# Peptides against a protein of PDB entry 4Y8H, part 3

Target 1, 222 residues: chain A of PDB entry 4Y8H
Amino acid sequence: TTIVGVKFNNGVVIAADTRSTQGPIVADKNCAKLHRISPKIWCAGAGTAADTEAVTQLIGSNIELHSLYTSREPRVVSALQMLKQHLFKYQGHIGAYLIVAGVDPTGSHLFSIHAHGSTDVGYYLSLGSGSLAAMAVLESHWKQDLTKEEAIKLASDAIQAGIWNDLGSGSNVDVCVMEIGKDAEYLRNYLTPNVREEKQKSYKFPRGTTAVLKESIVNICD

## One batch from the design tools (peptide; made by RFdiffusion4, then SolubleMPNN)

Design b1_p8_3_s1 (from b1_p8_3 with V6I M7L)
Fold by OpenDDE base, seed 3:
Structure b1_p8_3_s1 (fold): chain B 222 residues (1-222), chain A 8 residues (1-8)
Amino acid sequence: as target 1 above (222 residues)
Amino acid sequence: PPPPPILY
């Protein structure tokens, strides 16, 4: 997996690749690693697929209840706190590694969470097996005061570094843009750089292409 | 052994 987050002047972008694996096997070529916690709070997940989906759904449900109870829009720091307390309780046995980002009444936010419950803050972050490939791009091209378009490009270039160089990453780039004062923009398959060309030959041969050389009937009943 | 878990 390669997941990234990048802050820009008026919001935050997160991006992910679309490969899932089972050891050496590609399980899914086009999975979704971007999860909605609330309308304006999204996360990207790495680690155990079931744990990342389940924990984000659980916290998403609790954030909705909390929002209704408080009559307030959800805050990214509330989601962060709920996630880290849950993960810490399970001592890293829930294999979720998350980049959590969003916009709320206090502004735009970008955080990371590890499975043991530690959290980081940054203007740009990467996680997963492709994180070093992504970070090489981020460290080379990140600047202060990025535009939305520059941040989407930087995030997508960083994911592509994982797609091309990390065995755990592949296929497509998914993006989610969370801009202050706007709805979240989920861009499923924003880039599809690995479309396979049409196969030059069909292996559907006519029946009888393989000759029958001998036939015998054997009775197996006495 | 059980199959490995699906990883992102």
Scores: peptide ipSAE 0.552, ipTM 0.933, DockQ to the pose 0.881; fails the geometry check
Fold by OpenDDE base, seed 5:
Formats: sequence, structure tokens, C-alpha cells
Structure b1_p8_3_s1 (fold): chain B 222 residues (1-222), chain A 8 residues (1-8)
Amino acid sequence: as target 1 above (222 residues)
Amino acid sequence: PPPPPILY
């Protein structure tokens, strides 16, 4: 997996590749690694697929209840705190590595969470097996005061670095843009750089294409 | 052994 988050002047973008693996096997070529915690709070997941989906759904449900109880819009820091406390309780056995981002009444936020419950903050972040490939792009091209378009470009280029160079990453780029004062923009398959050309040949021959020239029965027992 | 988990 390659997942990234990039802050821009008026919000935050997260992006992910679309490969899942099962050991040396590509399990899914076009999985969705971007998960909605709330309408304006999204995360990208790496690690155990089931754990990332389950933990983000659990916290998403609890965030909705908390929002209703408090009569307040969900905050990214609330989701962060709930996620980290849950993950810490399970001592890293829940294999979820998350980039959590969003917009709330306090502004735009970008965090990462590791399976043991540690958290980081930054203007740009990467996680997953492709994180170093992504970080090489981020470190080379990140600047302050990015526009929305520049941040989407930077995030998508960083994911592509994972797609091309990381065995655990591949296929497509998914993006979610969370801008202050707007709805979240989920861009499923924002880039599809691995569309295969039409197969030039078929190896499905009609039955009987190979003629039987002769048949013999050989006794191999005395 | 169990199959490896599906990873992102």
C-alpha cells in the first residue's frame, strides 16, 4: 500500500493506491482504501484490510453518536483520539495504519496513526510499504501554501511513485479532497495509469484443433 | 498454517 495526505491552503487531500495483496498474490486490483469516518473526515488505511475497515467503521459510528449527543459537528481530533485509544488497547494486534484527515469547525487537519496507537502530525504524510517511494516525491516537491490543484497533483504523483516502485502498491489512484466550507470530494479512480491494451491474441482454440494421429495402449505391468 | 491476511 501507498497512502498519502497533503495539506493545502484551504483544506487537506488524502490519496491511496488500489492494490490489495495476499502474500505474493494480488488479491484485488482495484480495492478502495479511503474510508469515510464522517461526511468531512476521511482516512486512508494500510495494513490488515479487515482491521482498517472495521476500526474506521467502529469509530465512525461512535463519532456519529458523539456528534448527536454534543450537538456538534465531528472533529478530526476526536476521531484521532478514539482511534489511538482503541488501537493502543489492542497493543498493535489490530493491524491498522491510518492517515486521518478532515475539516471541522476548528479548521483542516492531517494526522497519522500506527497500529500500537502512536500518532503523528504533519503537512504531508505517507504510510504503507510504498511510503518511502511516496516520501521521496513529497520531500522533493512539497512547498508551503499549496493550492488544491497542486496538492492533488503532489498527492497523486506520490501515490504513483508507490504504484511504480512498491510491490505492495498498484493499479489506480483514489483521492479524497476535504476543503473548508465544502463537501468532501471523493474521486474514485482519479487516475487509471494501468489500463491494459486489448489482448492481441486469443489462445482459446476450438475443441479438436489438435488432431489425434495415433493411439496406443501400453501395459506397464507384467 | 492459515493463509496470509489480505493486506492493503
Scores: peptide ipSAE 0.552, ipTM 0.933, DockQ to the pose 0.840; fails the geometry check
Fold by OpenDDE base, seed 1:
Structure b1_p8_3_s1 (fold): chain B 222 residues (1-222), chain A 8 residues (1-8)
Amino acid sequence: as target 1 above (222 residues)
Amino acid sequence: PPPPPILY
């Protein structure tokens, strides 16, 4: 996995690749690693797919209940706190590594969470097996006061570095843009750089092209 | 052994 988050002047963008793996096997070429915690709070996940999805759904449900109870829009720091306390309780056995980002009445936020419950803050972050490939791009091209378009480009370039250089990453780039005063913009398959060329020839031969050399009926009953 | 977990 390669996941990234990038803050810009009026919000935050997160992005992810779309490969899932099962050991040396590609399990899914086009999975979704961006999860909605609330309408304006999204999470990118790395690690165990089931744990990442389950923990984000659990906290998303509890954030909705908390929002109703408090009569307030959900806050990214509330999601962060709930996630880290849950993960810490399980001592890293829940294999979720998360980039949590969003907009709320207090502004735009970007955090990371590790499976043992530690948290980081930054203007740009990367996680997953492709994180070093992504970070090389981020460190080279990040600047203060990014525009929305510059942040989307930077995030997508960082994910592409993972796609091309990390075995655990691949296929497509998904993006979610959370801008202050707007709805979240989920851009599923924002880039599809791995579309295979059309096959030059069909190998669908007429029925009967392969000759039957011999037939036999065998009784398998005693 | 069981198959390895699906990873992101």
Scores: peptide ipSAE 0.554, ipTM 0.933, DockQ to the pose 0.908; fails the geometry check
Fold by OpenDDE base, seed 2:
Structure b1_p8_3_s1 (fold): chain B 222 residues (1-222), chain A 8 residues (1-8)
Amino acid sequence: as target 1 above (222 residues)
Amino acid sequence: PPPPPILY
């Protein structure tokens, strides 16, 4: 997995690749690694797929209840704290590594969370097996006061670095943009750089192409 | 052995 987050002048963008794996096997070429915690708070997940989905759904449910109880829009720091405390409780056995981002009445926020419950804050972040490939792009091209378009470009270029250089990453780029005063913009398959060309040959052969050399009936009963 | 978990 390659996941990234980038802050811009009026919000935050997160992006992810779309490969899932089972050891050396590609399980899904176009999985969704961006999860909605609340309408304006999204996360990108790396690690165990089931754990990332389950923990984000659980915290999303609790954030909704908390929002209703408090009559307040959900805050990114509330989601961060709930995720952190939950992951820490399970001592890293819940294999979720998350970039959590969003907008709330206090502004735009970008955080990362590791499976043991540690958290980081930054203007740009990367996680997953492709994180170093992504970080090489981020460190080379990040600047202060990014526009929305520059941040989407930077995030998508960082994900592509993972797609090309990390075995755990592949296929497509998904993006979610969370801008202050707007709805979240979820861009599923924002880039599809790995569309396969049409297969030049058919592997269908007529029946009987492989000759039967011998047939025998063996009685297995004594 | 069980198959490895699906990873992101």
Scores: peptide ipSAE 0.552, ipTM 0.933, DockQ to the pose 0.848; fails the geometry check

Design b1_p8_3_s2 (from b1_p8_3, 4 letters changed)
Fold by OpenDDE base, seed 4:
Structure b1_p8_3_s2 (fold): chain B 222 residues (1-222), chain A 8 residues (1-8)
Amino acid sequence: as target 1 above (222 residues)
Amino acid sequence: GPAPPILY
């Protein structure tokens, strides 16, 4: 996985690749790693797919209840706190590594959470096996006062670095833009840089194309 | 053995 978050002048963008793996196997070429906690609070997940989805759904549900109870829009720091406390309770056994971002009445926020419940804050963050590839791009091109477009590009470029250089990352770039005063913009498959070209020929051959040279029947029962 | 978990 490669996941990133980038703050810009009026909000935050998160992005992710779309590969899931099962050991050496590509399990899904186009999975969704961006999860909605609330309408304006999204996270990108790395780690155990089931855990990332389940924990974000759980906290999302609790955040909704909290929002209703308090008559307040959900805050990113509330989601962060709930996530980290939950993850800490399970001592890293819930394999969720999250970039949590959003906009709320207090502004735009970008955080990361590790499975043991530690949290970080930054203007740009990366997690997953492709995080170093992504961070190389981020460190090279991040600047203060990014525009929305610059932040989307930077995040996408960082994800692409993971796609090209990390075995755990691949296929497409998903993006979610959370701008102050706007609805979240979820851009599923914002980039699809790995579309296979049409095959030059059909590889469907008539039956019998490969000659049978020899056949034998072997009894393998003792 | 069991297949490894699906990872992101």
Scores: peptide ipSAE 0.557, ipTM 0.926, DockQ to the pose 0.831; fails the geometry check
Fold by OpenDDE base, seed 1:
Structure b1_p8_3_s2 (fold): chain B 222 residues (1-222), chain A 8 residues (1-8)
Amino acid sequence: as target 1 above (222 residues)
Amino acid sequence: GPAPPILY
């Protein structure tokens, strides 16, 4: 997995690749690693797929209840705290590594969470097996006061570095843009750089093209 | 053995 987050002047963008694996096998070429915690709070997940999905759904549900109880829009720091306390309780046995980002009444936020419950804050972050490939791009091209378009490009370029250089990453780039004062923009398959060319030939032959050379009926019951 | 877990 390669996941990234990048802050820009009026919000935050997160992005992810779309490969899932089972050991040496590609399980899904086009999975979704961006999860909605609330309408304006999204996360990207790395690690155990089931754990990342389950923990984000659980916290998303509790954030909705908290929002209703407090009559307030959900805050990214509330989601962060709930996630980290839950993960810490399970001492890293829940294999979720998350980039959590969003906009709320206090502004735009970008955090990361590790499976043992540690948290980081930054203007740009990467996680997953492709994180070093992504970070090489981020460290080379990140600057202060990014525009929305520059941040989307930087995030997508960082994910592509993972796609091309990390075995655990592949296929497509998904993006979610969270801008202050706007709805979240989920861009599923924002880039599809691995579309295979059309097959040059069809191998559909007429029935009977393969000759029957021999036929036998064998009784297998004594 | 059991299939390894699906990873992201």
Scores: peptide ipSAE 0.546, ipTM 0.923, DockQ to the pose 0.868; fails the geometry check
Fold by OpenDDE base, seed 3:
Structure b1_p8_3_s2 (fold): chain B 222 residues (1-222), chain A 8 residues (1-8)
Amino acid sequence: as target 1 above (222 residues)
Amino acid sequence: GPAPPILY
């Protein structure tokens, strides 16, 4: 997996690749690694697919209940704290590594969480097996005061570095843009750089292409 | 052994 987050002047962008693996096997070429915690709070997940999905759904449900109880829009730091405390309680046995981002009444936020419950904050972050490939791009091209378009490009370029150079990453780029004062913009398959060319030959041969040399009828029922 | 888990 390659996942990234990038802050821009009026919000935050997260992006992910779309490969899942089962040992040496590509399990899914076009999975979704961007999860909605709330309408304006999204995360990207790396690690155990079931754990990343389950933990984000659990915290998403509890954030909705908390929002209803308080009559307030959810805050990214509330989701961060709930995720951190849950993951720490399970001592790293829940294999979720998350980039959590969003917009709330306090502004735009970008955090990362590791499976043991540690958290980081930054203007740009990467996680997963492709994180070093992504970070090489981020360190080379990140600047202050990015526009929305510059941040989407930087995030997608960083994901592509993982797609091309990391065995655990592949296929497509998914993006989610969370801008202050707007709805979240989920861009499924924002880039599809791995479309296969047309196959040169069909392997559907006519019936009878393989000659029958001998035939025998054997009764296997008594 | 059991199949490895699906990873992201």
Scores: peptide ipSAE 0.540, ipTM 0.923, DockQ to the pose 0.887; fails the geometry check
Fold by OpenDDE base, seed 5:
Structure b1_p8_3_s2 (fold): chain B 222 residues (1-222), chain A 8 residues (1-8)
Amino acid sequence: as target 1 above (222 residues)
Amino acid sequence: GPAPPILY
């Protein structure tokens, strides 16, 4: 997996690749690693697929209840705290590594969470097996005061570095843009750089293409 | 051994 988050002047963007793996096998070529916690709070997940989905759904549900109870829009820091405390309780056995981002009445936010419950803050972050490939791009091209378009490009370029260089990453780029004062923009398959061309030849031959020249029955039992 | 989990 390669997941990234990038802050820009008026919001935050997260992006992910779309490969899932099961050991040496590609399990899904076009999975969705971006999860909605609330309308304006999204996360990207790495690690155990089931754990990332389950934990983000659980916290998303609790955030909705909390929002209704408090009559307040959900805050990214509330989601962060709930995720952190939950993951810490399970001592890293819930294999969720998350980039959590969003916009709320306090502004735009970008955080990361590790399975043991540690958290980081940054203007740009990467996680997953492709994180170093992504970080090489981020460190080379990140600057202050990015525009929305520059941030989307930077995030997508960083994901592509994972797609091309990390065995755990592949296929497509998904993006979610969370801009202050706007609805979240979820861009499923924003880039599809691995579409295979049509196969030039088929190796499926009709039955009988290979002639039977001779038949013999041999008894192999003594 | 157990089948490896599906990873992102």
Scores: peptide ipSAE 0.540, ipTM 0.921, DockQ to the pose 0.839; fails the geometry check

Design b1_p8_3_s3 (from b1_p8_3 with M7L)
Fold by OpenDDE base, seed 2:
Structure b1_p8_3_s3 (fold): chain B 222 residues (1-222), chain A 8 residues (1-8)
Amino acid sequence: as target 1 above (222 residues)
Amino acid sequence: PPPPPVLY
C-alpha cells in the first residue's frame, strides 16, 4: 500500500493506491483504501484490510453518535483520539495504519496513526510499504501554500511513485479532497495508469483439440 | 498453514 495526505491552503487531500495482496498474490487490483469516517473526515488505510475497514467503521459510527449527542459537527481530533485509544487498547493486534484527514469548524487537519496507537501531525504524510517511494516525491516537491490543484498533483505523483516502485502497491490512484466550506470530493480512480491492452491470444480451443489416447471403465466394487 | 490475510 501507498497512502498519502497533503495539506493545501484551504483544505487537505488524501490519496491511495488500489492494490490489495495476499502474500505474493494480488487479491484485488482495484480495492478502495479511502474510508469515510464522517462526511468531511476521511482516512486512508494500510495494513490488514479487514482491520482498517472495521476500525474506521466503528469509529465512524461512534463519531456520528457523538455528533448527534453534542449537536456539533465531527472534529478530526475527536476521530484521531477515538482511533488511537482503540488501537492502543489492542496493543497493535488491530493491524490498522491510517492517515486521517478532514475539515471541521476548527479548520483543516492531517494526522497519521500507527497500529500501536501513536499519532503524528504534518503538512504531508505517507504510510504503507510504498511510503518511502511516496515520501521521496513529497520531500522533493512539497512547498508551503499549495493550491488545491498542486496538492492533488503532488499526492497523485506520490501514489504513482508507490505504484511503480512498491510491490505492495499498484493499479490506480484514488483521491479525496476536503476543502473548507465545501463537501468532500471523493475521486475514485482519479488516475488509471495501468489499463491493460486487449489480449492478443485466446486460450479457448475447440473441443477435441487434446486427443484422447485411451479410455477404460474400472469397476471399483468388489 | 492458513492463507495470509488480505493486506492493503
Scores: peptide ipSAE 0.557, ipTM 0.934, DockQ to the pose 0.863; fails the geometry check
Fold by OpenDDE base, seed 5:
Structure b1_p8_3_s3 (fold): chain B 222 residues (1-222), chain A 8 residues (1-8)
Amino acid sequence: as target 1 above (222 residues)
Amino acid sequence: PPPPPVLY
């Protein structure tokens, strides 16, 4: 996996590749690694696919209940704290590595969470097996005061570095843009750089294409 | 051994 988050002047963007694996096998070429915690709070997941999905759904449900109880819009820091405390309780056995981002009444936020419950904050972040490939792009091209378009491009270029250079990453780029004062913009398959050309030949021949020239029965027992 | 988990 390659997942990234990038803050821009009026919000935050997260992006992910779309490959899942089972050891050396590509399990899914076009999985969705961006999960909605709330309408304006999204995360990107790396690690165990089932754990990342289950933990984000659990916290998403609890955030909705908390929002109703408090009569307040969900906050990214509330999701961060709930995720952190849950993951810490399970001592890293829940294999979820998350970039959590969003907009709330306090502004735009970008965090990362590791499976043992540690958290980081930054203007740009990467996680997953492709994180170093992504970070090489981020460190080379990140600047302060990014526009929405510059941040989407930077995030997409960083994911592409994972797609091309990381065995655990591949296929497409998914993006979610969370801008202050707007709805979240989920861009499924924002880039599809791995569309295969049409197969030049088919190896499915009609039955009987190979003629039987002769048959013989040989007894191999005495 | 169990099959490897699906990883992102």
Scores: peptide ipSAE 0.552, ipTM 0.933, DockQ to the pose 0.816; fails the geometry check
Fold by OpenDDE base, seed 3:
Structure b1_p8_3_s3 (fold): chain B 222 residues (1-222), chain A 8 residues (1-8)
Amino acid sequence: as target 1 above (222 residues)
Amino acid sequence: PPPPPVLY
């Protein structure tokens, strides 16, 4: 997996590749690694697929209840705190590694969370097996005061570095943009750089192409 | 052994 987050002047973008694996096998070529915690709070997940989906759904449900109880829009730091306390309770046995991002009444936020419950803050972050390939791009091209378009490009270029160079990453780029004062923009398959060319030949041969050389009927009943 | 888990 390659997942990234990038802050820009008026919000935050997260992006992910779309490969899932089962050992040496590609399990899914076009999985979704971007998860909605709330309308304006999204995360990207790496690690055990079931754990990343289940933990984000659990915290998403609890954030909705908390929002209703408090009559307030959800905060990214509330989701962060709930996630880290849950993960810490399970001592890294829940294999979720998350980039959590969003917009709330306090502004735009970008965090990372590890399975043992540690958290980081940054203007740009990467996680997963492709994180070093992504970070090489981020460190080379990140600057202060990025525009929305520059941040989407930087995030997508960083994911592509994982797609091309990391065995655990592949296929497509998914993006989610969270801008202050707007709805979240989920861009499923924002880039599809691995479309397979049409096959030059069909292996559907006419019936009888393989000749029958010998036939015998054997009775297996006594 | 059981198959490895699906990873993102």
Scores: peptide ipSAE 0.555, ipTM 0.933, DockQ to the pose 0.892; fails the geometry check
Fold by OpenDDE base, seed 1:
Structure b1_p8_3_s3 (fold): chain B 222 residues (1-222), chain A 8 residues (1-8)
Amino acid sequence: as target 1 above (222 residues)
Amino acid sequence: PPPPPVLY
């Protein structure tokens, strides 16, 4: 996995690749690693797929209840606190590594969470097996006061570095843009750089092309 | 052994 978050002047963008794996096997070429905690709070997940999805759904449900109880829009710091306390309780056995980002009445936020419940804050972050490939791009091209378009470009370039260089990353780039005063913009398959060309020929031959050389009926019961 | 878990 390669996941990134980048803050810009009026919000935050997160991005992810779309490969899932089972050891040396590609399980899914086009999975979704961006999860909605609330309408304006999204996360990207690395680690155990089931744990990342389940923990984000659980906290998303609790954030909705908390929002209703408090009569307030959900806050990224509330999601961060709930996630880290939950993960810490399970001592890293829930294999979720998250970039949590969003906009709320207090502004735009970007955090990371590790499976043991530690948290970081930054203007740009990367996690997953492709995180070093992504971070090389981020460290080279990040600047203060990024525009929305510059942040999307930077995030997508960082994910592509993971796609091309990390075995655990691949296929497509998904993006979610959370801008202050707007709805979240979920850009599923924002880039599809690995579309295979059309096969030059069909190998569907007419029935009977392969001759039957011998037939036999065998009783397998006696 | 069981198959490895799906990883992101």
Scores: peptide ipSAE 0.555, ipTM 0.933, DockQ to the pose 0.886; fails the geometry check

Design b1_p8_3_s4 (from b1_p8_3, 4 letters changed)
Fold by OpenDDE base, seed 3:
Structure b1_p8_3_s4 (fold): chain B 222 residues (1-222), chain A 8 residues (1-8)
Amino acid sequence: as target 1 above (222 residues)
Amino acid sequence: SAPPPILY
């Protein structure tokens, strides 16, 4: 997996590749690694697929209940704290590694969470097996005061570095943009750089292409 | 052995 987050002047973008694996097997070529916690709070997940999906759904449900109880829009730091406390309680046995981002009444936020419950903050972050490939791009091209378009490009370029260089990453780029004062923009398959060309030939030969040279009937029953 | 988990 390659997942990234990038802050820009008026919000935050997260992006992910779309490969899932089962050992040496590509399980899904076009899975979704971007999860909605709330309408304006999204996360990207790496690690155990079931754990990342389940933990984000659990916290998403609890965030909705908390929002209803408080009559307030959910905050990214509330989601962060709930995720952190849950993951820490399970001592890293829940294999979820998350980039959590969003917009709330306090502004735009970008965090990362590891399975043992540690958290980081930054203007740009990467996680997953492709994180170093992504970080090489981020460190080379990140600047202060990015526009929305520059941040989307930077995030997508960083994901592509994972797609091309990491065995655990592949296929497509998904993006979610969370801008202050707007609805979240989920861009499923924002880039599809691995479309296979049309096959030059069909291997469906006419019946009878292979001649029968000899035929014999053998009784194999006693 | 159990199959490896699906990973992102």
Scores: peptide ipSAE 0.556, ipTM 0.924, DockQ to the pose 0.870; fails the geometry check
Fold by OpenDDE base, seed 2:
Structure b1_p8_3_s4 (fold): chain B 222 residues (1-222), chain A 8 residues (1-8)
Amino acid sequence: as target 1 above (222 residues)
Amino acid sequence: SAPPPILY
């Protein structure tokens, strides 16, 4: 997995690749690693797929209840706190590594969370097996006061670095843009750089291609 | 052996 987050002048963008793996097997070429916690709070997940989905759904549910109870829009720091406390409680056995981002009445936020419950803050972050490939791009091209378009490009370029250089990453780039004063913009398959060409041949052969060498009828009833 | 978990 390669996941990234990048802050820009008026919001935050997160992005992810779309490969899931099962050991040496590509399990899904186009999985969704961006999860909605609330309408304006999204996360990107790395680690155990089931754990990332389950924990984000659980916290999303609790955030909704909390929002209703408090009559307030959900805050990214509330989601961060709930996630980290939950993950810490399970001592890293819930294999979720998350970049959590969003906009709320206090502004735009970008955090990362590790499976043991540690958290980081930054203007740009990467996680997953492709994180170093992504970080090489981020460190080379990040600047202050990014525009929305520059941030989307930077995030997508960072994900592509993972797609090309990390075995755990591949296929497509998904993006979610969370801008202050706007709805979240979820861009599923924002880039599809790995569209396979048409197969030149089929493995479907005409009937009778395999010669029948012998036939026998055996009575198995005693 | 059980298959490895699906990873992101």
Scores: peptide ipSAE 0.560, ipTM 0.925, DockQ to the pose 0.885; fails the geometry check
Fold by OpenDDE base, seed 5:
Structure b1_p8_3_s4 (fold): chain B 222 residues (1-222), chain A 8 residues (1-8)
Amino acid sequence: as target 1 above (222 residues)
Amino acid sequence: SAPPPILY
């Protein structure tokens, strides 16, 4: 997996690749690694697929209840705290590594969470097996005061570095843009750089292509 | 051995 988050002047963008794996096998070529916690709070997940999905759904449900109870829009820091405390309780056995981002009445936020419950803050972050490939791009091209378009490009370029260089990453780029004062923009398959060309030949021959030259029945029992 | 989990 390669997941990234990038802050820009008026919000935050997260992006992910779309490969899932089972050891050396590609399990899914076009999985969705961006999860909605609330309408304006999204996360990208790495690690155990089931754990990342389940934990984000659980916290998403609790955030909705909390929002209704408090009569307030959900805050990214509330989601962060709930995720952190839950993951810490399970001592890293829930294999979820998350980039959590969003917009709320306090502004735009970008955080990361590790499976043991540690958290980081930054203007740009990467996680997953492709994180170093992504970080090489981020460190080379990140600047202050990014526009929305520059941040989407930077995030997409960072994910592509994972797609091309990390075995755990592949296929497509998904993006979610969370801008202050707007609805979240979920861009499923924003880039599809791995569309295979049509196969030039087929090795599916008609039945009978190989002639039967001889037949013999052999008894293998005494 | 348990099958490997699906990883993102």
Scores: peptide ipSAE 0.554, ipTM 0.923, DockQ to the pose 0.834; fails the geometry check
Fold by OpenDDE base, seed 1:
Structure b1_p8_3_s4 (fold): chain B 222 residues (1-222), chain A 8 residues (1-8)
Amino acid sequence: as target 1 above (222 residues)
Amino acid sequence: SAPPPILY
């Protein structure tokens, strides 16, 4: 996995690749690694797929209840706190590594969470097996006061670095843009750089093209 | 052996 987050002047962008693996096997070429915690709070997940999805759904549910109880829009720091306390309780056995981002009445936020419950803050972050490939791009091209378009490009370029250089990453780029005063913009398959060309020929021959050389019926019951 | 978990 390659996941990234990038802050820009009026919000935050997160992005992810779309490969899932099962050992040496590609399990899914086009999975979704961006999860909605609330309408304006999204996360990207790396690690165990089931754990990342389950923990984000659980916290998303609790955030909704908390929002209703407090009569307030959900805050990214509330989601962060709930996630880290839950992950810490399970001592890293829940294999979720998350970039959590969003907009709320206090502004735009970008955090990361590790499976043992540690948290980081930054203007740009990367996680997953492709994180070093992504970070090489981020460190080279990040600047202060990014526009939305510059941040989307930077995030997508960082994910592509993972796609091309990390075995655990691949296929497509998903993006979610969370801008202050707007709805979240989820851009599923924002880039599809690995579309295979059309096959030049069909090898669908008429039935009977392969001759039957011999046929026998064998009784296998005594 | 159980198959390895699906990873992102």
Scores: peptide ipSAE 0.561, ipTM 0.925, DockQ to the pose 0.894; fails the geometry check

